Peptides against a protein of PDB entry 8YR4. Designs and how they scored, part 10

Target 1, 309 residues: chain A of PDB entry 8YR4
Amino acid sequence: PRGSPALQLVVLICLGLMGLERALNVLVPIFYRNIVNLLTEKAPWNSLAWTVTSYVFLKFLQGGGTGSTGFVSNLRTFLWIRVQQFTSRRVELLIFSHLHELSLRWHLGRRTGEVLRIADRGTSSVTGLLSYLVFNVIPTLADIIIGIIYFSMFFNAWFGLIVFLCMSLYLTLTIVVTEWRTKFRRAMNTQENATRARAVDSLLNFETVKYYNAESYEVERYREAIIKYQGLEWKSSASLVLLNQTQNLVIGLGLLAGSLLCAYFVTEQKLQVGDYVLFGTYIIQLYMPLNWFGTYYRMIQTNFIDMEN

## One batch from the design tools (peptide; aimed at target 1 R181 L240 Q247 T295)

Design b1_p10_4_s4 (made by RFdiffusion4, then SolubleMPNN; from b1_p10_4, 7 letters changed)
Fold by OpenDDE base, seed 2:
Structure b1_p10_4_s4 (fold): chain B 309 residues (1-309), chain A 10 residues (1-10)
Amino acid sequence: as target 1 above (309 residues)
Amino acid sequence: PIVLEVEVEE
């Protein structure tokens, strides 16, 4: 972004965070290996606890297996919102300005009907997504229940309790935060539609705009509408980052509690080193599909509301 | 996963 040194700094910070994510992707497996080695060597609890805590902290920074929900990724995504908005606004204004520079013959020759066809694609995509979501939500919930039962029976009741509390809190917070976000999304969509309508109205009145040489005025009005939209988009996107970070925090706490407990039981020779590996792997596996749960819930909720209207 | 707000184009 050539015009704002602040945005350039944000880009550099985002690039730095992307570099940090790459470092975490290397460090997290190393620390995990170190834990396994320390457990195998029957290292003193203090060394294990420190290494486990450090691992979980790094894992919190990294997030899930894809890193998409980690603290660093969330921070990057959050900071990138303004850069994206700047770029989008610039592109939209360039397109809009260019459309107003096009000849009257171009505007008269184009059927307004192509704009309506975008709306019909939305509804068909929703129905397909709903089916996909339902088929993924049910298995995910089943996997959680199976996981709770498994850990309760084959490990210790404490592990089952940790998984239960972690997943219950995760689901509850996901629902609550998603419902809270819905208002921001609706406001964003409403303003997007209004911004689009303004652009369409300006283009339909192209002859009048051209007659009065009001192209600059219409571009400025469109810019103001985009800025208003981007203010709402920022709230939507920032609330998404907050959701993801909340989810990451809950899983991080569950991973911390369970990993420490598992490490403790391995030191007490009640569990094997393999059980520690199993726990960590299983929690990560449970976490991966759960990241979509907020999307699923929102989509289900939206469709229910749309079906009731 | 980035909860891609699949902008369900309403």
Scores: peptide ipSAE 0.029, ipTM 0.654, DockQ to the pose 0.166
OpenDDE base, seeds 1, 3, 4, 5: peptide ipSAE 0.026, 0.022, 0.022, 0.027; ipTM 0.687, 0.664, 0.652, 0.668; seed 3 fails the geometry check

Design b1_p10_5 (made by RFdiffusion4)
Pose (drawn by RFdiffusion4):
Structure b1_p10_5 (pose): chain A 309 residues (1-309), chain P 10 residues (1-10)
Amino acid sequence: as target 1 above (309 residues)
Amino acid sequence: PFVSEPDFPD
């Protein structure tokens, strides 16, 4: 924010809260391991109670699920509401002030609905791009790297390879499948618009009664158009199911390999019992934000083209 | 648990 000083402080607080969320993402599974290790060795009730309370508090600060739930990141959402309002207002006012100074030939040439749709979509595109990228993409790519470093240095060497290969395959397959699915989605959307136009045309012109008893003909053409649309929709949704399945298979293979190796190492007295639950929890924690990357890829591309317009 | 990716409209 160029103008106001009160908002730059809020931006900095938001970035600090994002860092704190990354720290909590690392911390919480460590405390879960410590609790399990203390539990397996018959520890007194005092230290166990205090450690359990601390773990519960950390789980509360971190998202109880999917990271969009914790007290942190919600304070962030609140402050970001206050900040993103300023940018939205400024961009809308700049567009509106520019549209009122163009010459007459320009306004006589182009329609109003299209010009206004471009402006609205632009403002929304800038806002969404800032929110999506800064607060949802980079933090996840940072979480993957932090996890790779933690497992490769403080846990063992092989688990770094396991996490690296799993995440690399996940991202590659997600992008590859997403482009194909986008082609299918566009193909389906064009027909949906054509079907709506046919229905609107048949409703507006109550002449069907005049030039024939052509109610049946208008109904049949509508049915044919609906069938064509449904075929394209089935293709698109089947592609979505395939994407979901391939993502789930990749994560499952990574979990299987990591769990088997950790169990074997625990039986050989190399790792403690808590390391198993540490690995499992951390893998699930990495998986949860990764579930929404094909959508982020599609929305970043669309919003980029819209902002360019 | 398995989680499906949601589809958001344009």

Design b1_p10_5_s1 (made by RFdiffusion4, then SolubleMPNN; from b1_p10_5, 4 letters changed)
Fold by OpenDDE base, seed 3:
Structure b1_p10_5_s1 (fold): chain B 309 residues (1-309), chain A 10 residues (1-10)
Amino acid sequence: as target 1 above (309 residues)
Amino acid sequence: PIVLEPEVPD
């Protein structure tokens, strides 16, 4: 934001907190590894207690991983409220100014409530798009890259390759299946709107329906519209289950391959027991935000289409 | 509210 040095500082602090979240995503598994190793070695209580306390503190800062309600994430979200409000207000004023520059003919053809709804949708779409990109998509991709680098450097190149292949396949399948699902979702939403419009039209024409004693006919037409909607809803929901199962399978295969490789290297005394736990913990941490990736992708696509119109 | 459909089943 060019006009407020205070808001620029808040943006920099938020970016710093995002960097801290990325560091915590690496450190928390490392400290958990260290606890497991200390427990295995029967280390003295003082060393163990210090490491456990440090882990719990780092876990409090991180929360449940990427997208969790950890202290750092909450602080970032809190500080970002002012930036979001500034951005939203700027977009809203730009849209409002643009609406006033539009021809009288454009305004005469539209209801005031429709214009306000278009403006609100436009503002929400832009602000939402930016928020999803900056706070969800980019951090998730960064965590994947950091993970690949970490495993490649500190374990073996094979672990980095497994994570790379697993995450690349996961993202690719998520995109492809989400694009396929979007057809069913659009059909569902169109039929939902049509069903709602029919109900509203029937209720607005209540006197006419009553006059012709057509109540049973209108109920039957509404029932048919609901059945048609439910058929499309089922396709949407079933396609979601298929997406989730595909994602779960890909992560499961990556976890299996990496866990077997870790276990093998532990048996060869090349890795410690804690390293096995680290791998599993880190993969689960990467998996948590990825479950939302298809939702973010769909929202990004929808918001781009809504901005072009 | 854009209902973020969790791609994770609740």
Scores: peptide ipSAE 0.025, ipTM 0.678, DockQ to the pose 0.161
OpenDDE base, seeds 1, 2, 4, 5: peptide ipSAE 0.025, 0.023, 0.023, 0.022; ipTM 0.674, 0.662, 0.665, 0.656; seeds 4, 5 fail the geometry check

Design b1_p10_5_s2 (made by RFdiffusion4, then SolubleMPNN; from b1_p10_5, 5 letters changed)
Fold by OpenDDE base, seed 1:
Structure b1_p10_5_s2 (fold): chain B 309 residues (1-309), chain A 10 residues (1-10)
Amino acid sequence: as target 1 above (309 residues)
Amino acid sequence: MIVNEPELPD
């Protein structure tokens, strides 16, 4: 943000917290590995208790699940509120000034409510796109790259190759299936808007419908519009199930191949039991944000289209 | 838990 050194400092702190989240995503599995190894070696209670306490503290900072609710993520989200408000207000003022620079003929041809809706869409699209890129897409790609590097350096190069192939196939299939699904979603949304418009027009013409006793005819037309909508909704929902199942199969195959290879190296005494647990926990951590990648990709595409209009 | 992508309503 130009002009406010305080907000520039908040952005730098938020970027530092994002770097800390990436470090925690590597450290939490490492500390969990160390606990399993210390338990296997029958290490002294003092060393075990310190490592367990440190792991629980790091896990509190990291959080877990879809949309990490960890302390670091919550602190980042809290600090980002001021930056988001500044960015939103700046985009809104830029759109508003641009609308005032447009020709009188453009304004006379449009309703004031339509102009306001275009301004609100443009502001939401820009701010949404920036938020998804910075907080979801870039961090997820960074965690994948860090994972490939970590497994290639500290494990056998075969683990890095399995993660690379699994994640590359996952991302490619997610994009291709999401682009295919977007056609069904657009058709559904168009039919939803048409069905809603028919209901509004029928209600606005209520006196005319009542005068001609056409209530049964309007209800039947509305029923036909709903049936047509539900046929498109089913295609959208079925395509989502297909996406989720395809994603689950790719991750399942990657987890199977890597877990079998890790178990084999543990039996050969090249890796410890804790390294098997580390691999499984790290792959699950990568999978959690990747489940939402199709949604993020779709939202980015929608926001780009809404900015071009 | 396979969290199905909740389609955020547009």
Scores: peptide ipSAE 0.028, ipTM 0.690, DockQ to the pose 0.732
OpenDDE base, seeds 2, 3, 4, 5: peptide ipSAE 0.022, 0.026, 0.025, 0.027; ipTM 0.674, 0.681, 0.682, 0.684

Design b1_p10_5_s3 (made by RFdiffusion4, then SolubleMPNN; from b1_p10_5, 4 letters changed)
Fold by OpenDDE base, seed 3:
Structure b1_p10_5_s3 (fold): chain B 309 residues (1-309), chain A 10 residues (1-10)
Amino acid sequence: as target 1 above (309 residues)
Amino acid sequence: PIVLEPELPD
């Protein structure tokens, strides 16, 4: 935001907090590893209690690995409200000024309520796209990259390769299956709108329907439209279950391969028991935001199409 | 976890 140094400072603070979240995503598993190692070694209570207290504090800051419920994420979200409001208002004013520059012929062909709905959609699409990119997609990709680097440097290159292959396959399948699903979702939404339009048209023509005693006929036509909608909804929902199951299988295979390899290295005394727990904990932390990646991808894709129209 | 796709705001 070029016009407010205060908002620029808030953006920098939010970026700093995003960096802190990335650091916490690495530190929390490390501290959890250290607890497991201290428990295994039967370390003195004072050292254990300090490490546990530090872990719980870091976990409070992180918010369970999803980031959404952590103190740092909540503080970032709170500070970002002012930036979002500034951006939204700027986009809304740009759309509104552009609408006033449009020809009278464009306005005469459209109802005022439709124009307002287009303006609201445009504003929401731009602000939503930016928010999903900056706060969900980029951080998730960053956490994956940090994870690959961490495992490659501190464990073995094989662990980094497993995480790389698992996450690359996961992302690729998520995109491909989401693009395939988009056809079913579009068909569902089109049929939903057609079913709603039919219900509204029947109700607006209530007097005519009553005059012809056509109530049973209109109900039957509405039932047929609902059945057609439910057939498309089922395809959409079934394709979502297939996506989720595919994602679970990919993560499960990555977790299996990495956990077996880690267990093998622990048996050879090359890694500690805590390192096994670290790997499992870190993969689960990466998995939590990745479940939403298909949704973010679709939202970005829809918002991009809505901005071109 | 079933990713409940957040309802896209219409």
Scores: peptide ipSAE 0.024, ipTM 0.670, DockQ to the pose 0.458
OpenDDE base, seeds 1, 2, 4, 5: peptide ipSAE 0.023, 0.024, 0.021, 0.022; ipTM 0.667, 0.650, 0.652, 0.666; seeds 1, 2, 5 fail the geometry check

Design b1_p10_5_s4 (made by RFdiffusion4, then SolubleMPNN; from b1_p10_5, 5 letters changed)
Fold by OpenDDE base, seed 1:
Structure b1_p10_5_s4 (fold): chain B 309 residues (1-309), chain A 10 residues (1-10)
Amino acid sequence: as target 1 above (309 residues)
Amino acid sequence: MVVDEPVYPD
């Protein structure tokens, strides 16, 4: 943000917290590995208790699940509120200034409520795009790259290759199936808007419909519009189930191949039991954000289209 | 922020 050194410092702190989240995503599985190894070796209670306490503290900082509700993520979200408000207000003022520079013919041809809706969509589109790129897409890609590097350096190169192939196939299929699905979603949304417009027009003309006793005709026309909408909704929902199942199969195959390879190396005494637990835990941590990647990709595409209009 | 429906509903 140009002009506020305080907001620039907050952005730098938020970037530092994002780097800390990436470090925690590597450290949490390592500490969990160390607990399993110490339990297997029957290590002294003092060493075990210190490692368990350190793991629980790191897990509290990291959080878990699709919505990473860890202390570091919550602190980042809290600090980012001021930066988001500054960015939103700046985009809103730029759009508002641009609307005032547009020709009188553009304003006379549009209703004031439509102009306001264009301004709100444009502001939400730009701010949403930036938020998804910075907080969801870039961190998820960074965690995948860090994972590939970690497994390639500290495990056998075959683990890094399995993670690379699994994540590359997952991302490619997610993009291709999401682009295919976007056609069905656009058709559904267009038919939803048309069905809603027909209901509003029928209700606005209520006196005319009553005068001609045409209530049964308007109800039947509305039913036909709903049936057409539900046929498009079913295609959208069925395509989502297909995406989710395809994603689940790719991750399941990657987890199976890597877990079998890890178990084999543990039986050969090349890896410890804790390394098997680390691999499974780390792959599950990579998988949780990837479940939302199709949603983020779709939102990015929608936001670009809403900026061009 | 209209959170579009998650690919995996919670």
Scores: peptide ipSAE 0.028, ipTM 0.665, DockQ to the pose 0.148
OpenDDE base, seeds 2, 3, 4, 5: peptide ipSAE 0.028, 0.023, 0.025, 0.022; ipTM 0.672, 0.640, 0.657, 0.664; seeds 2, 4, 5 fail the geometry check

Design b1_p10_6 (made by RFdiffusion4)
Pose (drawn by RFdiffusion4):
Structure b1_p10_6 (pose): chain A 309 residues (1-309), chain P 10 residues (1-10)
Amino acid sequence: as target 1 above (309 residues)
Amino acid sequence: VLTSFEHDVD
């Protein structure tokens, strides 16, 4: 924010809260391991109670689910509401002030609905792009790297390889499948618009009664168009199911390899009992934000082209 | 146990 000082402080607080969320993402599974290790060795009730209370408090600060739930990141959403309102107003006002100074030939040439759709979509594109990228993409790519470092240095050497290969395969397959699915989605959307146009045309022209008893003909053409649309929709949604399945298979294979290796190492007195639940929890924690990357890829591309317009 | 939450957004 160029103008106001009160908002730069809020931006800095938001970035600090994002860092704190990354620290909590690292910290909570460690406390879960400590609780399990204390529990297996018959520890007194005092230290166990205090450690349990601390773990619960950390789980409360971190998202109880999917990271979009914690007290942190919600304070962030609140402050970001206050900040993103300023950018939205400024961009809308700049577009509206520019559209009122262009010459007449320009306005006589282009329609109003198209020009206004471009402007609205542009403002929403800039807002979304800032939100998606800064608060949802980079933090996850940072979480993957932090996890790789933690497992490779403080846990063992092989688990770094396991996490690295799993996440690399996940991202690659997600991007590869997503481009194909985008082609299918566009193909389906064009036909959906054509079906709607046919239905609107048949409704507007109540001449079907005049030039023939052609109600049946209008109904049959509508049915054919619906069938064509349904075929394209089935293709697109089946592609979505395949994407979900391949992502699930990749994570499952990573979890299986990591769990088996951790169990074997625990039986050989190399790792403690808590390390098993540490690995499991951390793998699930990494998986949860990764579930929405095909959508982020599609939205970032679309919003980039829209902002360029 | 593992499920994906990938979906369409408008």

Design b1_p10_6_s1 (made by RFdiffusion4, then SolubleMPNN; from b1_p10_6, 6 letters changed; failed a check: a repeat of another design)
Amino acid sequence: SLVSTETEVP

Design b1_p10_6_s2 (made by RFdiffusion4, then SolubleMPNN; from b1_p10_6, 5 letters changed)
Fold by OpenDDE base, seed 3:
Formats: sequence, structure tokens, C-alpha cells
Structure b1_p10_6_s2 (fold): chain B 309 residues (1-309), chain A 10 residues (1-10)
Amino acid sequence: as target 1 above (309 residues)
Amino acid sequence: MLVSTETEVD
């Protein structure tokens, strides 16, 4: 935002908080490892209690690993409200100004309610796109990269390779299956709109339907439209289950390969028991936001298409 | 397991 130094400072603070979230995503597993090692070594209660208290505090700051429930994320979201409102208002005013520059012929051909709906969609699409990119996609990719670097440096290059291959396969399959699913979703939404339009048309023509005693015919046509919709909805939902299962299998294979390798290195006394727990904890933390990646990818694609039209 | 809920953002 070029015009407000206060909003620029808020953006910088939000970026700093995003960096802190990335640091917490690494530190929380490390502290959990340290607890497991201290428990294994039967360390003094004072050292254990301090490490546990520090872990719980870091976990409070991080939240549930989805990024949405932690104190740092909540603070970031709270501060970002003002930036979002400024951005939304700026986009809305730009769209509104552009609508006033359009020809009278364009306005005469459209209902005022349609014009407002286009403006609201345009504003929502731009603000949504920005929010998903900045707060979901970029952070998730950053956490993956940080994870690969961390495992490559502190464990072994093999762990970094497993995480790299697992996450690359996960992202690739998520994109490919999401693009495939988009066809079913578009067909579903088109049929939903057609079914709704039929219901509205039938109800607006109620007097005509009543005059011809056509109520049973209109109900049957509506039933056929619902059955057709449900057939498309089932394909959409079934394809979502397939996506989720594919994602779960990829993560499961990565977790299996890495966990077996960790267990082997622990048996060889090259790693500690806590390092096994760290790997599992870290992979689960990476997995939580990745479940939404297909949704974010689709919303980004939809919002780009809606901005080009 | 967080099922990827397709949040339909209309």
C-alpha cells in the first residue's frame, strides 16, 4: 500500500510473524525431540520440566499445525484485517470507477443487480486470490523447503530426498487430480444453477402452472433435474475421496520410508530415539496444511479465470 | 484426519 506508512508497517509485521511461524514449525518438533531424549536418559526433573514448559509455550504460539489456531497466526490474522479492508476497498473503488467509465449501452443491457454481483465477485476474487497465495500457498511451500533443508543438514541427505520426493509427488498428484476433478465440479455447478433456475421459473409462473393443472409435471421435471444434479454431485464427492485417499497414500509411503530409515539409524546408534519422534511429528505438521492445497489450487484457478472475464 | 473440505467460496 503506497499511501499509508502505518499499513506498510503492519504488512512488515505480518511478514515477520509469518517468518516466526516458519521458525516455530521447526522449533516445536525439536523441543519435542528433546523431551523424548530427556525422558529416555532419565534426566533431572528440573531440566525436563523446563523443556516441557518451553515446548507447551512454543506449541501455544504455533497452534495446531494448520496455522489457523496458534497465537501468532491469530495475531497475524487480526493485524491483516486492516490491510485486507484497505485492499478490498481499493479494488472495489477501482471496479466502481471502471463501471462508470463503461458505455451507456453496456449498462442498458444489464440489470443493476447483475452489475453489483459482478463487482462483488471481482472484489472477492482479487482479495481471495491474494489471501490464499500469501497466507496458505507460499507458507506451505516455504515449510516444505525448510523441511527439506533441515532434514538434509541435520539428519542425512537421504531424509531430505525422501521428503523432497514425497512432497513433489504429493503436489503433482494433487494438481493433476484437482484439474481432473474441476470438470466434475463445473458440471455439478452448471446443473445446480439449471435446477435452481427451473424451480424459480416454475414458481414465477405459478398461475400458469395452476391454470393448466401442470403441478405434477413441474414436480416431475424438478425431480429429474435433482436426480441429474445428484449424479454429478456424487461424481464430485467421489473424486474428492479419491484425491484425499491418493494424498493419504503418498504421505503414508513417505512416512513409512522415512520412519523405517530413522528406526534403522537409531538401531545403528547414529540417531537418538527423539529423532525418530521428530521426523514423524514434522511430517504430520507438513501434512496438515497440504490437505487443503487442492482447495487452494482450485480457488486460485477460479479466481484467475474470474479476473480475466 | 482433516478431510480436504472443499470450502465452496462462492
Scores: peptide ipSAE 0.024, ipTM 0.682, DockQ to the pose 0.433
OpenDDE base, seeds 1, 2, 4, 5: peptide ipSAE 0.028, 0.021, 0.024, 0.022; ipTM 0.677, 0.668, 0.677, 0.683; seed 1 fails the geometry check

Design b1_p10_6_s3 (made by RFdiffusion4, then SolubleMPNN; from b1_p10_6, 5 letters changed)
Fold by OpenDDE base, seed 1:
Structure b1_p10_6_s3 (fold): chain B 309 residues (1-309), chain A 10 residues (1-10)
Amino acid sequence: as target 1 above (309 residues)
Amino acid sequence: ELVSTETEVD
């Protein structure tokens, strides 16, 4: 942010905390591996207790992925509140200034409440897009790349290849199925708005409807509109289930292939039992944020369309 | 399992 050195420092601290979270995503599985290896070797209690305590502390800092916020993520979110407020206010003032520069004809054709609603949607869209891109999309892609590099360097090139192929297929199918699904969702939203408009128009004309005893006719028209909406809603919901099952199958196949390969290398004494547990734990950590990737992609697309209008 | 919930942004 230009003009506040304090907010610039907060942004740098938040970026540093994001880097720390990426390091924790690698370290937590490594420490868990080390615990399993120490248990297998029947290591002395002092070494085991230190490694377990260190693992629990690192796990407290990391948290449990997208559903549970760790200490580092909570601290980042807390510090980011001031940066978000500064960015939101700046975008809101820019939109407001731009609205005042628009022609009188544009303002006379629109209700003041509609203009304010466009400004609020524009501000929330830009700030939401930036937050999803910086805090969810970029970190998830970074964790995948770090995972591929880690497995390629410290295991075998075959593990890096399995993770690469699995994640590339997952992302590609997520995008393709989400784009296909967006057509059904747009049709659903259009029919929802049309159904709502018919209900409002019928209620505003209630005196005329009562005068002609047309209540049963208006109810039947509303019922037909609801049935048409529910047919589109079902297609949207069924397409979501198909997306989730496709994602689960791709990750399941990647986990199966990698777990079998790990088990084989452990049997050949090239890897330890802890390395098998590390692979499974790391793949599960990558999977947790990826479940939301389709939602982020859709939000990004919607927000870009709302900014162009 | 975090199902890919459509967070409907209202």
Scores: peptide ipSAE 0.030, ipTM 0.723, DockQ to the pose 0.408
OpenDDE base, seeds 2, 3, 4, 5: peptide ipSAE 0.029, 0.029, 0.026, 0.026; ipTM 0.710, 0.711, 0.695, 0.695; seeds 2, 4 fail the geometry check

Design b1_p10_6_s4 (made by RFdiffusion4, then SolubleMPNN; from b1_p10_6, 5 letters changed)
Fold by OpenDDE base, seed 2:
Structure b1_p10_6_s4 (fold): chain B 309 residues (1-309), chain A 10 residues (1-10)
Amino acid sequence: as target 1 above (309 residues)
Amino acid sequence: SLVSTEREVD
């Protein structure tokens, strides 16, 4: 934000907190591994208690693996409120200034409510897109890359390859299935709007419907529109279940392959029991934010379309 | 705070 050194400092602090979240995403599984190894070795209570306390503190900072409930994420979100408000106000003032520069013919041809709706859509699309890119998409991609590097360096190249293939397939299928699903969602939304418009038109013409005793006809027509809507809603909902199941299968296959490989290396005494637990914990931790990736992708696409219009 | 339920919330 230009002109406010205080807001620039807040942005730098938020970026620092985002870096800390990435570090926590590596440290939490490592400390959990260490607990499992200490338990396996029957380590003294003092060492175990210190490691458990440190793990719980790091887990409090990280949150439940989604990042949304962690202390660091909450602090970042709190500090970002002022930056978001500054950005929103700046975009709103730019749109408002641009609207005042438009020709009198453009203003006379449109209702004031349409002009306000264009301004609100423009402001919400820009601010929403920036928030989803910076706080959700980029961090998730960074965590995947960090995970691939970590497993490749500290385990074996085979683990890095499994994580790479699993996450690449997950992201690719998420995009492809989300794009396929968008057709069903658009059809559903179009039919919802058409069904609502028919209901509004029938109610606005209530006197005419009563005059012709056409209530039964309008009710049956509305029922047919609802049945048609529900057929499209079912396709949209079924396509979502298919997406979620496809995502679950990809993660399940990655967990299976990696867990079998971990178990094999533990039997060969190349890895410890804690390393098996670390792999499973880390993959599940990577999976949690990825469940929203399709939603973020769709929201980003919608916001881009709303900015072009 | 959208809790990450496995469901893409509409």
Scores: peptide ipSAE 0.035, ipTM 0.707, DockQ to the pose 0.272
OpenDDE base, seeds 1, 3, 4, 5: peptide ipSAE 0.030, 0.030, 0.027, 0.027; ipTM 0.707, 0.701, 0.677, 0.700

Design b1_p10_7 (made by RFdiffusion4)
Pose (drawn by RFdiffusion4):
Structure b1_p10_7 (pose): chain A 309 residues (1-309), chain P 10 residues (1-10)
Amino acid sequence: as target 1 above (309 residues)
Amino acid sequence: SLPASSEDAS
């Protein structure tokens, strides 16, 4: 924010809260391991109670689910509401002030609905792009790297390889499948618009009664158009199911390999009992934000082209 | 106990 000083402080607080969320993401599974290790060795009730209370408090600060739930990141959403309002207002006012100074030939040439749709979509594109990228993409790519470092240095060497291969395969397959699915989605959207246009045309012209008893003909053409649309929709949604299945299979294979290796190492007295639940919890924690990357890829590309317009 | 993945259909 160029103008106001009160908002730069809020931006800095939001970035600090993002860092704190990354620290909590690392910290919470460690406390879960400590609790399990203390539990297996018959520890007194005092230290166990205090450690349990601390773990619960950390789980409360971190998202109880999917990271979009914690007290942190919600304070962030609140402050970002206050900040993103300023950018939205500024961009809308700049567009509106520019549209009122263009010459007459320009206004006589283009329609109003198209010009206004471009402006609205542009403003929404800038806002969404800022939010998606800064608060949902980079933090996750940072979480993956931090997890790789933690497992490769403080846990063992092989688990770094396991996490690296799993996440690399996940991202590559997600992007590859997403482009194909986008082609299918566009093909389906064009027909959906054509079906709506046919229905609107048949409703507006109540001449069907005059030039024939052609109600049946208008109904049949509508049915044919609906069938064509449904075929294209089935293709698109089946592609979506395939994407979900391949993502699930990749994570599952990574979890299986990591769990088997951790169990074997625990039986050989190399790792403690808590390391098993540490690995499991951390793998699930990495998986949860990764579930929405094909959508982020699609939205980032669309918003980039819209902002360019 | 691993949750299934979901992408947005919209």

